# Peptides against a protein of PDB entry 4LZF: the designs that were tried, part 41

Target 1, 155 residues: chain A of PDB entry 4LZF
Amino acid sequence: GGRLVVFPNGTRKELSADGQTVKVMFFNGDVKHTMPDQRVIYYYAEAQTTHITYPDGMEVLQFPNNQTEKHFPDGRKEITFPDQTVKTLHPDGREESVLTDGTIIQLNPDGSKVIQFNTGQREIHTADFKRREYPDGTVKTVYSDGRQETQYPTG

## One batch from the design tools (peptide)

Design b1_p28_1_s2 (made by RFdiffusion4, then SolubleMPNN; from b1_p28_1 with R9P A14P A18E T19V A23E A25S T26V)
Fold by OpenDDE base, seed 5:
Structure b1_p28_1_s2 (fold): chain B 155 residues (1-155), chain A 28 residues (1-28)
Amino acid sequence: as target 1 above (155 residues)
Amino acid sequence: PEPPAEAPPPPPPPPTPEVPPPEPSVFS
């Protein structure tokens, strides 16, 4: 049969009869499950957070506000926010966010930022300037020194 | 007699959630 161990601090450990499942119920209300597939499920009672670790190094986080994070073995992270925005953190330091309206925000390792708006406008941020490109071909640049430049489409 | 089983260590602290991307600024 299964085995129950009760520790003096109030922590309880349950072993399945087959030995494939281990459940630890900590004195603070936290729970740790080790499953037959070798995944480990942590539940943090106070934080109401679930943390699943897989044998391949994959991790899944579920927060009480419905935020979900996937941490891939290659170092990539994919975050789904409560509003359904998806942010991807790449191992090279690049970040990409896709907003629900179709706007894409890219942060580059060099500190530059690119925003692709759902209107077809694009905004580029560098150390030297901010630039907005319009669908009609107009380009507005604001330099870090406050100088402004507008380039009109040569039609 | 088998030594009493040592209590499992407490779980690690809960992970810190990632923060949302900043809202795009208005271009002046």
Scores: peptide ipSAE 0.157, ipTM 0.697, DockQ to the pose 0.374
Fold by OpenDDE base, seed 2:
Structure b1_p28_1_s2 (fold): chain B 155 residues (1-155), chain A 28 residues (1-28)
Amino acid sequence: as target 1 above (155 residues)
Amino acid sequence: PEPPAEAPPPPPPPPTPEVPPPEPSVFS
């Protein structure tokens, strides 16, 4: 049979009969499972959060609001929000969010932002201006000094 | 006698979730 160790602080440690599974039940209600495949499943009782760590360095977080995060060994993060928006954080500092309506939001390392709307409109944000490009070729620019410019398609 | 099992360290703090992207603004 398995072995149970009870510590003075109330933490309990269960060892499987084969010794391949270890379950630690902490005094605060947290639970840590070390599995035969060497993955570690940590459950935070108060936060109701599950954190899985894999031997290759992959991490998976599951939050009580149904947000899921994947932390890749290369430093990339992929977040699926409760509304099913997917945000990717790249090691180079670039962020990309894909909304459920197909809108793509890109944050660049230089601080610029690009929004590709599902309508085909594109919006560019820089330190100097905010610009919207329309499918018909119209471009509207609002500069940081408050100046506005509209460029019409060349007929 | 088996050495007394060392007590596990205290539990770590829970991770902080990432924040959603801001909603795209209407172009004025």
Scores: peptide ipSAE 0.182, ipTM 0.706, DockQ to the pose 0.376
Fold by OpenDDE base, seed 3:
Structure b1_p28_1_s2 (fold): chain B 155 residues (1-155), chain A 28 residues (1-28)
Amino acid sequence: as target 1 above (155 residues)
Amino acid sequence: PEPPAEAPPPPPPPPTPEVPPPEPSVFS
């Protein structure tokens, strides 16, 4: 059978009969599981958060609001928000979000922003201007100094 | 007598969740 060790501080440690699974129940209600596959599962009782660490360096976070985060060994993060928006944080500082309506938002390390709307319109934000590209080939630019330009498709 | 088993240290603090992206703006 498994072994139960009870510590003076109230922490409990359960060992499986094969010794491959270890469960630590901390005095504060937190739980740590070490699994046979060497993944470690932390449950934070107060925060109601689950944190899984894998031997390859992958981490998975599960928050009480149903937000899930994957932290990849290369430093990339993939967040699934409660509304099912997916945000990717790249190691170079680039951020990409895919909204439920199909809109894609890209934040670049230089501070520029690109929005690809589900309508086929594209918006580009830079330090110098905002630009809207329309499916018909029309391009509208609003410069930081307040000037506006419209380029029509040469049809 | 086996030395008293030292209790394991507590787990690390809970992680902070990432924040949602900003809503896209309407072009005027």
Scores: peptide ipSAE 0.178, ipTM 0.706, DockQ to the pose 0.377
Fold by OpenDDE base, seed 4:
Parts: C-alpha cells; sequence; structure tokens
Structure b1_p28_1_s2 (fold): chain B 155 residues (1-155), chain A 28 residues (1-28)
C-alpha cells in the first residue's frame, strides 16, 4: 500500500504503492505532485495558481484569471492573456504581442516600438519620434522636440 | 530505526503573472 508521512508542522507526504507518485500537502494548503513521468505539478492554494515543471525544463503556469504562461528551456516565454492576446518574450529582450483584432505590437530591446494595426496602418516609436504610416502612403512624424512632418504620397 | 525523514522545505512563493501589453494609442 501507499505510505503517509505526517510531519510536526502539519505537512503531509503521500507515496504511492509503486513509489512513482509523490504527493506533498503543505501546511498552507499548497500541493506538490511528482508524477511517474518526472513532471512536477505544484498548486498554490492561496493564489489558486498551478505550476507544472517538465523534465526538459519547460514550465507551464495557469493563473486563476485564465492567463496561461509557457516558459521554454531556451528562456522564451509565451503568455496567453484572458482576452486571448498572445505575448512572446524572447531571450534577447524582444517582445511581440498579437491582439485578437490582428494588431501586432513589437517592443525592441532598444526601447523602440512598432505597431502593425489591423487597418494596415503602422506606427513606429523611437526615442526621437513617433511615426504613423498610412495605407495610402501618407507618413506623419511627430518629433520629440514637437516638430511635425507630413509626407504625402507622390501621385 | 530509520532517522525520521527530514521535513520538506517550506513552500515557495507563488509566481507573479506577466502584464498585458499596453493598448495602442490614437495618433494625433
Amino acid sequence: as target 1 above (155 residues)
Amino acid sequence: PEPPAEAPPPPPPPPTPEVPPPEPSVFS
């Protein structure tokens, strides 16, 4: 049969009869399962958060608001927000978000930002300016010093 | 008698969720 160990602090440890599954029930209500496939499932009771760690170094977080995060062994993170926006954090510091309406937001390691709107407009943010590119070829630039420039498509 | 198994370490703090991207702004 399985073995139950009860510690003086109230933490309990259950071992399966085959010894392949370990369940730790912490005194604070947290639960840690070590599975036969060596994945570890941790449940944080107060935060209502599930954290799964895989043997290859993959981690999956499930938050109570329906946010899910995948942490890859290479350092990349993929976040699915409750509204189904997907954000990717790259190891080089680049961030890419895809909104449900098709808008793409890129944040670069230098702090510059590029937004590709679903309307076909593109916006570029740098330390020196904000620039909006329109589908008709019009380009508007607002510089950090307050200067504005509009370039019209040459017909 | 086998020495009593050492108690598991205290539970770690819960992970902090990442924050959503900012909403795209209207260009003036």
Scores: peptide ipSAE 0.194, ipTM 0.710, DockQ to the pose 0.374

Design b1_p28_1_s3 (made by RFdiffusion4, then SolubleMPNN; from b1_p28_1, 11 letters changed)
Fold by OpenDDE base, seed 2:
Structure b1_p28_1_s3 (fold): chain B 155 residues (1-155), chain A 28 residues (1-28)
Amino acid sequence: as target 1 above (155 residues)
Amino acid sequence: AEPPAEEPPPPPPPPTPEVAPPAASVFG
């Protein structure tokens, strides 16, 4: 049979009969499972959050609002938001978000931003300007000093 | 007698979720 240990603070530790599974039930309602495959499943009772840690360093977070996060061993993070937007955080500091409509938002480590719209329009943000590129070749630029420039495809 | 099981460490704080991406801007 399994073994149950009860600690004075109310925390409980349960060992499976085979000794391959360990369940810790904390006094605050949190639960930690160590599985035979060495993955650790932690449930935060108050936050209603599940955190899975794998032996290779992969981590998976499941939040009560249906947000899911994958933390890769290389330092990359992939977040699926409740609206199904997928955000990737790269180890170099680059961020990429893919919206459900196919819009891609890139944030660069220098603070610049690029938006690729599903319409084929592209918006570029730098410290010095914001620029909109249109599929017809029209380009509008608004500089940080308030100057505006429009370039037309026909010259 | 097996040595008494060591008390587990206290529960860690819950993780903080990442924030949503910046909205796409409207360009006039």
Scores: peptide ipSAE 0.190, ipTM 0.728, DockQ to the pose 0.380
Fold by OpenDDE base, seed 3:
Structure b1_p28_1_s3 (fold): chain B 155 residues (1-155), chain A 28 residues (1-28)
Amino acid sequence: as target 1 above (155 residues)
Amino acid sequence: AEPPAEEPPPPPPPPTPEVAPPAASVFG
């Protein structure tokens, strides 16, 4: 049969009859499940946060505000925010956010920023300039020295 | 007599959520 161990501090440990499932109920209300598939499900009672660790090194976090995070074994993170924006953090330091309106915001390791708007316009920020590219081929550049340039599409 | 069950280690600290995404900018 299953076993229940009760420790003096109030922590409880439940073992399934087959020994494949272990449940620890900590004195602070936290709960740790070790499953037959070797995944570990940890629930933080005060923070109301669930943390799942998979045998391959994948981690999934579920926060009480409906934010979900996936931590991949390669070091990549994928965050789904409560507003359904998806942010990806790459191991090279690149960040990409996809908004629900279709806007894509990219932060590059060199400090540059690229915004792809849902209108087809693109904005590029560097240390030296801010640039807007329009669907018609017009390009507007504002340099850090205050100079402005407009390039018209070559007809 | 089976040796007394070892007490589990203390619970780890809660994880910290990642920060909100950057805002889009305007060009005008």
Scores: peptide ipSAE 0.175, ipTM 0.721, DockQ to the pose 0.360
Fold by OpenDDE base, seed 5:
Parts: structure tokens; sequence; C-alpha cells
Structure b1_p28_1_s3 (fold): chain B 155 residues (1-155), chain A 28 residues (1-28)
């Protein structure tokens, strides 16, 4: 039979008969399972959040709003939002978001932003200007001082 | 007497979810 330990604070620890599974039931309602495959499944009762930690350092977070996060051992994070937008956080500080309409938003470590629209238009944001590039080769620039310039593909 | 089982550490705080990306800018 398994072993049950009850602590003075109300936390309970259950060991399987084979000793390969450990279940901790915390006094606050949280539950921690250590599995035979060495994964740890933690459930936060108040936050209704599940956190899975794998032996290779992979982590998976499941939030009650259906947001899912993957934390990779290399420091990369992949977030799937409730609206199915996927955001990737890179170890170099670059962020990439792919929207459901196919729009790609890139945030660079220097603070610049690039938006690739599903229409083939591209928008570049810097500290000094916003620029929109059109598929026909037209480029519109709005500077931080309010000046506007339009460049046409035919010089 | 078996040594008393070590009490598990207190439960950690729940993780904070990442925030949604900023909306795409409308170019006037």
Amino acid sequence: as target 1 above (155 residues)
Amino acid sequence: AEPPAEEPPPPPPPPTPEVAPPAASVFG
C-alpha cells in the first residue's frame, strides 16, 4: 500500500506503493505530482493554472483562459494566446507575433518594430519615423516632427 | 524511530501570464 504523511499545517504527502509517484496536496489546495518519468505537474488551485516541468528543462503553462506558454531550455518562450495569436520571445530579446490573419509583428532589441501585413505592405517603426512600404514600390514616411514624405517607384 | 518526513516547502506563487502583443498601428 501507499504511504500517507500528514503534516501539522494540513499539507498531505502521498507516496505510491512502488515509490515512483509522489502527490503533495498543499493546505491551500495546490497539488504537486511527481511522475515516474520525472515530470512535475503543479496545479495552482486559486489561479486554476497548471505548470508542467520536464527533466530536460522544458516548462508548459496552462492558464484558465486557455493561454498556453512553452518555456524552452534555450530561454525561448512560445505563447499561444486565447485568440490563437502566437508570440515567440527569443533569447536575444527579439519578439515575433503571428496574428490569425497572417500579420507578423516583429519587435527588435533596439526598440524598432516591423509589421508585415497580409496585404504585402510593410510598416517600419523607429524612434525617428514610421514608414510604410507598398507592393507597388511606393514608400510613405512620417517623421517624429510631423513631416511626411512620399517616394514613388518611378524616379 | 524513523526520522520525521521533511515538510515540503511552502507552495510557490502562481506564474504570471505573458501579455498580448500591442495592436497593429493604423497608418493614416
Scores: peptide ipSAE 0.186, ipTM 0.726, DockQ to the pose 0.366
Fold by OpenDDE base, seed 1:
Structure b1_p28_1_s3 (fold): chain B 155 residues (1-155), chain A 28 residues (1-28)
Amino acid sequence: as target 1 above (155 residues)
Amino acid sequence: AEPPAEEPPPPPPPPTPEVAPPAASVFG
Protein backbone atom coordinates (compact mmCIF):
# COMPACT_ATOMS: atom_id res chain seq x y z
CA GLY B 1 0.00 0.00 0.00
CA GLY B 2 0.97 3.66 -0.34
CA ARG B 3 2.44 5.74 2.49
CA LEU B 4 0.84 8.93 3.87
CA VAL B 5 2.86 11.46 5.86
CA VAL B 6 1.06 14.33 7.61
CA PHE B 7 3.19 17.31 8.65
CA PRO B 8 2.46 19.68 11.59
CA ASN B 9 1.62 22.58 9.20
CA GLY B 10 -1.16 20.51 7.55
CA THR B 11 0.85 19.56 4.42
CA ARG B 12 0.35 15.92 3.38
CA LYS B 13 2.68 13.70 1.34
CA GLU B 14 1.44 10.53 -0.35
CA LEU B 15 3.88 7.97 -1.78
CA SER B 16 2.71 5.24 -4.16
CA ALA B 17 3.37 1.61 -3.21
CA ASP B 18 6.15 1.44 -5.86
CA GLY B 19 7.61 4.79 -4.67
CA GLN B 20 7.49 6.21 -8.24
CA THR B 21 4.61 8.67 -7.69
CA VAL B 22 4.70 11.39 -5.04
CA LYS B 23 1.72 13.62 -4.26
CA VAL B 24 2.18 16.64 -1.99
CA MET B 25 -0.96 18.43 -0.83
CA PHE B 26 0.15 21.76 0.65
CA PHE B 27 -1.58 23.57 3.51
CA ASN B 28 -2.73 26.31 1.05
CA GLY B 29 -4.53 23.77 -1.19
CA ASP B 30 -1.75 23.53 -3.82
CA VAL B 31 -0.98 20.06 -5.16
CA LYS B 32 2.34 18.76 -6.52
CA HIS B 33 2.55 15.43 -8.37
CA THR B 34 5.91 13.90 -9.26
CA MET B 35 5.33 11.22 -11.91
CA PRO B 36 7.38 8.07 -12.76
CA ASP B 37 8.59 9.79 -15.98
CA GLN B 38 9.96 12.68 -13.82
CA ARG B 39 7.27 15.15 -14.93
CA VAL B 40 6.17 17.48 -12.15
CA ILE B 41 2.54 18.63 -12.22
CA TYR B 42 1.89 21.57 -9.91
CA TYR B 43 -1.61 22.93 -9.32
CA TYR B 44 -1.98 26.38 -7.75
CA ALA B 45 -5.33 26.24 -5.95
CA GLU B 46 -5.99 29.97 -5.48
CA ALA B 47 -4.82 30.91 -9.00
CA GLN B 48 -6.46 27.76 -10.52
CA THR B 49 -3.29 27.36 -12.62
CA THR B 50 -1.59 24.12 -13.70
CA HIS B 51 2.19 24.08 -14.24
CA ILE B 52 3.84 21.03 -15.82
CA THR B 53 7.64 20.74 -15.81
CA TYR B 54 9.25 18.12 -18.06
CA PRO B 55 12.69 16.48 -17.59
CA ASP B 56 14.01 18.16 -20.79
CA GLY B 57 13.28 21.63 -19.30
CA MET B 58 9.98 22.19 -21.18
CA GLU B 59 7.28 23.88 -19.11
CA VAL B 60 3.54 24.09 -19.83
CA LEU B 61 1.24 26.56 -18.07
CA GLN B 62 -2.55 26.32 -18.16
CA PHE B 63 -4.44 29.34 -16.80
CA PRO B 64 -8.12 29.39 -15.69
CA ASN B 65 -9.09 31.61 -18.67
CA ASN B 66 -7.86 28.84 -21.08
CA GLN B 67 -4.59 30.64 -21.88
CA THR B 68 -1.81 28.09 -22.47
CA GLU B 69 1.92 28.86 -22.39
CA LYS B 70 4.81 26.66 -23.51
CA HIS B 71 8.26 27.57 -22.21
CA PHE B 72 10.91 25.82 -24.31
CA PRO B 73 14.40 24.86 -23.04
CA ASP B 74 15.96 27.33 -25.55
CA GLY B 75 14.17 30.25 -23.79
CA ARG B 76 11.41 30.61 -26.42
CA LYS B 77 7.83 31.02 -25.19
CA GLU B 78 4.68 30.19 -27.15
CA ILE B 79 1.43 31.64 -25.79
CA THR B 80 -2.01 30.59 -27.02
CA PHE B 81 -4.49 33.22 -25.82
CA PRO B 82 -8.19 32.49 -25.11
CA ASP B 83 -9.10 34.06 -28.50
CA GLN B 84 -6.65 31.59 -30.18
CA THR B 85 -4.06 34.27 -30.99
CA VAL B 86 -0.60 32.68 -30.86
CA LYS B 87 2.29 34.82 -29.59
CA THR B 88 5.90 33.67 -29.78
CA LEU B 89 8.58 35.32 -27.62
CA HIS B 90 12.08 34.64 -28.96
CA PRO B 91 15.27 34.65 -26.83
CA ASP B 92 16.63 37.57 -28.93
CA GLY B 93 13.68 39.75 -27.80
CA ARG B 94 11.66 39.41 -31.03
CA GLU B 95 7.91 38.90 -30.60
CA GLU B 96 5.57 37.47 -33.24
CA SER B 97 1.78 37.30 -32.93
CA VAL B 98 -0.49 35.44 -35.35
CA LEU B 99 -4.15 36.48 -35.12
CA THR B 100 -7.04 34.19 -36.08
CA ASP B 101 -7.80 36.41 -39.13
CA GLY B 102 -4.26 35.76 -40.47
CA THR B 103 -2.78 39.11 -39.39
CA ILE B 104 0.86 38.82 -38.29
CA ILE B 105 2.39 41.34 -35.83
CA GLN B 106 6.15 41.41 -35.38
CA LEU B 107 7.88 43.41 -32.63
CA ASN B 108 11.64 43.75 -33.07
CA PRO B 109 14.26 44.26 -30.30
CA ASP B 110 15.00 47.77 -31.68
CA GLY B 111 11.37 48.78 -30.97
CA SER B 112 10.26 48.63 -34.62
CA LYS B 113 6.94 46.96 -35.46
CA VAL B 114 5.71 45.27 -38.65
CA ILE B 115 2.09 44.32 -39.26
CA GLN B 116 1.12 42.10 -42.17
CA PHE B 117 -2.65 42.47 -42.57
CA ASN B 118 -4.89 39.77 -44.05
CA THR B 119 -5.87 42.33 -46.77
CA GLY B 120 -2.29 42.30 -48.13
CA GLN B 121 -1.52 45.71 -46.59
CA ARG B 122 1.67 46.04 -44.54
CA GLU B 123 2.38 48.60 -41.82
CA ILE B 124 5.87 49.47 -40.56
CA HIS B 125 6.53 51.45 -37.38
CA THR B 126 9.92 52.93 -36.53
CA ALA B 127 11.11 55.71 -34.22
CA ASP B 128 11.03 58.10 -37.22
CA PHE B 129 7.86 57.13 -39.10
CA LYS B 130 4.80 54.96 -39.60
CA ARG B 131 4.41 53.56 -43.12
CA ARG B 132 1.54 51.72 -44.79
CA GLU B 133 2.05 49.75 -47.99
CA TYR B 134 -1.04 48.94 -50.06
CA PRO B 135 -1.51 46.03 -52.51
CA ASP B 136 -1.76 48.48 -55.45
CA GLY B 137 1.79 49.74 -54.70
CA THR B 138 0.71 52.97 -52.94
CA VAL B 139 2.84 53.80 -49.89
CA LYS B 140 1.78 56.30 -47.21
CA THR B 141 4.30 57.57 -44.67
CA VAL B 142 3.63 59.66 -41.57
CA TYR B 143 6.83 61.00 -40.04
CA SER B 144 7.31 61.71 -36.32
CA ASP B 145 7.32 65.48 -37.07
CA GLY B 146 3.79 65.17 -38.55
CA ARG B 147 4.90 65.38 -42.20
CA GLN B 148 2.98 63.07 -44.54
CA GLU B 149 4.13 61.56 -47.83
CA THR B 150 2.23 59.46 -50.37
CA GLN B 151 4.09 57.55 -53.06
CA TYR B 152 2.00 56.29 -55.97
CA PRO B 153 2.84 53.22 -58.05
CA THR B 154 4.75 53.98 -61.25
CA GLY B 155 2.14 52.80 -63.71
CA ALA A 1 14.41 4.16 12.74
CA GLU A 2 13.56 5.57 9.31
CA PRO A 3 14.65 9.22 9.38
CA PRO A 4 11.61 11.49 9.70
CA ALA A 5 10.37 12.55 6.28
CA GLU A 6 11.70 16.03 5.54
CA GLU A 7 8.98 18.66 5.36
CA PRO A 8 8.52 19.92 1.78
CA PRO A 9 9.50 23.55 1.14
CA PRO A 10 6.66 26.12 1.17
CA PRO A 11 4.61 26.41 -2.03
CA PRO A 12 6.06 28.80 -4.65
CA PRO A 13 4.09 31.85 -5.83
CA PRO A 14 1.81 31.22 -8.84
CA PRO A 15 3.14 32.16 -12.30
CA THR A 16 1.82 35.32 -13.98
CA PRO A 17 0.33 35.02 -17.48
CA GLU A 18 1.83 36.82 -20.48
CA VAL A 19 -0.10 39.83 -21.82
CA ALA A 20 -1.92 40.02 -25.15
CA PRO A 21 -0.15 41.62 -28.13
CA PRO A 22 -0.75 45.29 -28.98
CA ALA A 23 -3.73 45.94 -31.23
CA ALA A 24 -3.19 46.47 -34.94
CA SER A 25 -2.85 50.14 -35.86
CA VAL A 26 -5.52 52.10 -37.72
CA PHE A 27 -3.69 54.20 -40.28
CA GLY A 28 -5.69 57.41 -40.81
Scores: peptide ipSAE 0.190, ipTM 0.726, DockQ to the pose 0.379

Design b1_p28_1_s4 (made by RFdiffusion4, then SolubleMPNN; from b1_p28_1, 9 letters changed)
Fold by OpenDDE base, seed 2:
Structure b1_p28_1_s4 (fold): chain B 155 residues (1-155), chain A 28 residues (1-28)
Amino acid sequence: as target 1 above (155 residues)
Amino acid sequence: PEPPAEEPPPPPPAPTPEVPAPEPSVFE
């Protein structure tokens, strides 16, 4: 059978019969599960947040607003927002957001922004201009000074 | 003897805030 230890502070520790699972129920209502695969599942009772730590250094946070964050061992973060937008934060400072409609928004370390629309149109935002590229090869540019240019695919 | 009870860790970080949706395009 399992073993229960009750500590003077009200914390309880349950050991499975095989000793492979440990459940700690803290006096504050938090719960920690150590699983046979060495992942640790921590539930924060006040924050209603679940934090899973894997032995490879992966971390997963599940928030009460339905947001999920994955923290990869390489320093990358993947955030699934409540609206199901997925944002990836790369260690190099690049950010990529994938919207539910398939639009991809990339923020580059140089401060430039690229938007790939689901229509096949692409926008490039820099300090000097915004540019839209169309599937037909037309390119429109709006410069920071308000000048506009249109380049047509036929030259 | 059983080791002392573990104490609860500090609270988790807050969720990363969502970045506002892209502003309307100057091409639309």
Scores: peptide ipSAE 0.178, ipTM 0.735, DockQ to the pose 0.688
Fold by OpenDDE base, seed 5:
Structure b1_p28_1_s4 (fold): chain B 155 residues (1-155), chain A 28 residues (1-28)
Amino acid sequence: as target 1 above (155 residues)
Amino acid sequence: PEPPAEEPPPPPPAPTPEVPAPEPSVFE
């Protein structure tokens, strides 16, 4: 059978009969599972948060508000918000948000923003202008000085 | 004697806050 160790501080350690699973129940109510696949699962009782660490360096946080965060070994982070918006933070400082309607919002390291709408329209924001590109090839630009320009598609 | 008990890790970070939705477009 499994083995139970009870420590003087109230922490309990359970070993599976095969020795492949270790469960530590801390005196504060936290729980640590070491699994046969070498993933480590922390449950923080007060925060009601689950933190999974993988042998490849992947980390997954699961929060009580239904938010999930993935920390990739390359330094990328992927956040799934409670509303199911997915935000990716890239190591180069680029941010990308995918909304539930299929809209994609990209923040670039230079401070520019690109919005790809689900309608096929694209909007580009820079320090100098906002520009909207339409599927028909029409391009509208509003410059920071208030000037407006429309470029018509070459038929 | 059994080895000392493992101590619990530090608490996890707080969830990353959601960023407000973009303002309405000047083209709408």
Scores: peptide ipSAE 0.150, ipTM 0.718, DockQ to the pose 0.694
Fold by OpenDDE base, seed 3:
Structure b1_p28_1_s4 (fold): chain B 155 residues (1-155), chain A 28 residues (1-28)
Amino acid sequence: as target 1 above (155 residues)
Amino acid sequence: PEPPAEEPPPPPPAPTPEVPAPEPSVFE
């Protein structure tokens, strides 16, 4: 059978019969689980937040608003927002957002932006121009000085 | 004898704020 230890401060420690699982129930309502796979699950009672730490250094945060954040060992972060938009933050400062409609938005470290629409159209924003690429090979460019250019596909 | 009681961990980080997606462009 498992063992229960009750400390004078009200904290409780449950040990599984096999000794592979440890559950600490803190006096403040927080809970810590150490699992057989060496992952540690923290539950914060006041914040209603779950924080999972993995042996490889990966971390997963689950918030009460249904937001989930994954922190990778390489410094990358993947955020799933309550609306199911997925945002990836790269260590180089690049950001990628995938919307529920399939639109992909890339923000580059230089401030340039690329939008891949669900229609197959692509838009590129730079300091000098906005450009739209169409599936037929047509390219429209609007320059920052107000000039416009249309390049037609070589058919 | 059992070791002393473990203390609660520090509070979790706050959620990353949501940034609104940009609206469709001037080409539509």
Scores: peptide ipSAE 0.185, ipTM 0.743, DockQ to the pose 0.720
Fold by OpenDDE base, seed 4:
Structure b1_p28_1_s4 (fold): chain B 155 residues (1-155), chain A 28 residues (1-28)
Amino acid sequence: as target 1 above (155 residues)
Amino acid sequence: PEPPAEEPPPPPPAPTPEVPAPEPSVFE
């Protein structure tokens, strides 16, 4: 049979009959489950947040606002926002956001930004210019000094 | 004898804030 241990501080520890599952119910209302696969599921009662840690070093956070964050062992993070935008933070400092409409926003470590619109248009932002590339091959550039250039596909 | 009970860990990290939507393009 399972075993229940009650500690003087009010914390309770439940052991499964097979010894493969451990449930700790803390005096503050937090709950920790250690699973047979060695993942640890921690529920923070006050924050209403679930934190899962895996043996490989992966972590998953589930927030009460429906945000989910995955922390990979390599330092990469994948965030699913409540609006279902997915943002990836890379260890090199690159960021990529995928919007629900299919727009992709890339922020590079040098501060440059690339936007791939769902219309097939692409926009490139640098310190020196903003550039819009159109599906017809037209390219418009607005330089930081206010100059504008248009390149036509037949020119 | 059973060891002392574990104490609760520190509170979880806060959610990463959402970044504002991109500003309107200078091409629109």
Scores: peptide ipSAE 0.179, ipTM 0.736, DockQ to the pose 0.682

Design b1_p28_2 (made by RFdiffusion4)
Fold by OpenDDE base, seed 5:
Structure b1_p28_2 (fold): chain B 155 residues (1-155), chain A 28 residues (1-28)
Amino acid sequence: as target 1 above (155 residues)
Amino acid sequence: AEEEELEEELEEQHERLEEILEQREEEE
């Protein structure tokens, strides 16, 4: 059978019969599960947050507002917001947001921004211009000096 | 000894949570 240890401070430790699962119920209400696959599931009772750690160094957080974060071993973060937007933060400083309508917004470390619309149009923002690319091959550029240029597709 | 180790583990987990909460992205 399993073993239950109860400490004077009120913390409880439960060991499975096979010894592969450990459950700690801390005196503050926190709960830690160590699984046979070496995954650790920690629940913060006051914060109502679930924190899963994996042997490869991946971490998954589930917040009470329905935000979910994945922290990858390479330093990348993937955040699913309550509205179901998915934002990826890359170690190089690049950010990508995928909206529920399929629009992709990319922020680059140089301060440039690229929006890939669900319509197939793309918009590029730089310090010098805003450029709109259309599926037909038309490109419209508005420069910071107010000049506008249109490039038409070659037929 | 095991009780003190579990108390220390609890403190370390809360320090980690504080770091995570400080670095959490908010909805724009």
Scores: peptide ipSAE 0.476, ipTM 0.901, DockQ to the pose 0.711
Fold by OpenDDE base, seed 2:
Structure b1_p28_2 (fold): chain B 155 residues (1-155), chain A 28 residues (1-28)
Amino acid sequence: as target 1 above (155 residues)
Amino acid sequence: AEEEELEEELEEQHERLEEILEQREEEE
């Protein structure tokens, strides 16, 4: 059978009968589960947050506002916001947001921004210009000096 | 003692949570 240990401070440790699962119930209400696959599921009682750590160094956080974060071993973060927008933070400083409508917003380390609209239009923002690319191949550029250029598709 | 080790582990987990909360992005 399983084993339950109760400590004087009120912390409890439960061992499964097979010894593969350990549950610690801390005196503050926090709960730690060590699973057979060596993942650790930690629940912070006050913060109402679930924190899963994996043996490869991946971490998953579930916040009470329905935000979910995945922290990858390579330093990448994937954040699912309550509105279901998914933001990815890359180790190189690039950020990518995928909106629920399929729009993708990319922030580049050089400060440029790229928006891939769900309509197939793309907008590129740099220090020097704002460019809109259309599905028909038309490209409109507005430069920082106020100059405008339109490139028409080859007919 | 195992009790003391579990108390230390609890503290370390809370320190880790604080770090995560400080680094958390909010919806802009």
Scores: peptide ipSAE 0.476, ipTM 0.901, DockQ to the pose 0.717
Fold by OpenDDE base, seed 4:
Structure b1_p28_2 (fold): chain B 155 residues (1-155), chain A 28 residues (1-28)
Amino acid sequence: as target 1 above (155 residues)
Amino acid sequence: AEEEELEEELEEQHERLEEILEQREEEE
């Protein structure tokens, strides 16, 4: 059988019969599960937040508003917002958002922006211009000096 | 001694949560 230890402060520690799972129930209502794969599942009772830590340094957070965050060992973060938008933050400062309609928004460290619309149109923003590319091969560019250029598709 | 160690682990976990909450991105 397993073991149950009850401490004077009200914290409880339960060990499985096989010794592979440990459950700590803290006096404040927090719960810590150490799993056979060395994953730790921590539940913060007051914050109603689940925090999973992996042996490789990955962390997963589940908030009560249905936001989920994955923190990768390389410093990358993947955030799933309550509206199901997925935002990825890269260590180099690049950001990518995938909207529920399939639109992808990329922010680059140099301040440039690329939008891939679900219609197949692409928009590129730089310090020098804003460019829209159409599925038919038409390209419209508006330069910072106010000049406008249209490139028509080659038939 | 084990009770004190578990109290310290609890405090460390809450410090980590505070750091995470401060760095959390909000939906715009």
Scores: peptide ipSAE 0.469, ipTM 0.899, DockQ to the pose 0.718
Fold by OpenDDE base, seed 1:
Structure b1_p28_2 (fold): chain B 155 residues (1-155), chain A 28 residues (1-28)
Amino acid sequence: as target 1 above (155 residues)
Amino acid sequence: AEEEELEEELEEQHERLEEILEQREEEE
């Protein structure tokens, strides 16, 4: 059978009969589950946050506002916001946001920004210009000096 | 004692949570 240990401080430890699952109920209301696959599911009672740690160093956080974060061992973060926007933070400083409408916003380490609209239009922002590319092959560029250029698709 | 080890684990988990909360991006 399983075992239950009750400590003087009020913390409780429950061991499964097979010894593969451990449940700790801390005196503050926090709960830790160690699973057979060696993942640890920690619940912070006050913060109402679930924190899952994996043996490979992956971490998953679920916040009370429905935000979910995945912290990868390589330092990458994937954040799902309450509105279901997904933001990826890369270790090189690149950021990507995928909006619910399918728009993709990329922030590059060089400070450039690329927006891929759900319409198939793309907008590129650099220090020197803003460029808009259209699905028909038309390209409009506004340069930092105020010059505007339109390139039409070759027929 | 196992009780003290579990108290230390609790503290370490809370320190980690604080770090995560400080680094959390929120929707503006």
Scores: peptide ipSAE 0.479, ipTM 0.901, DockQ to the pose 0.709

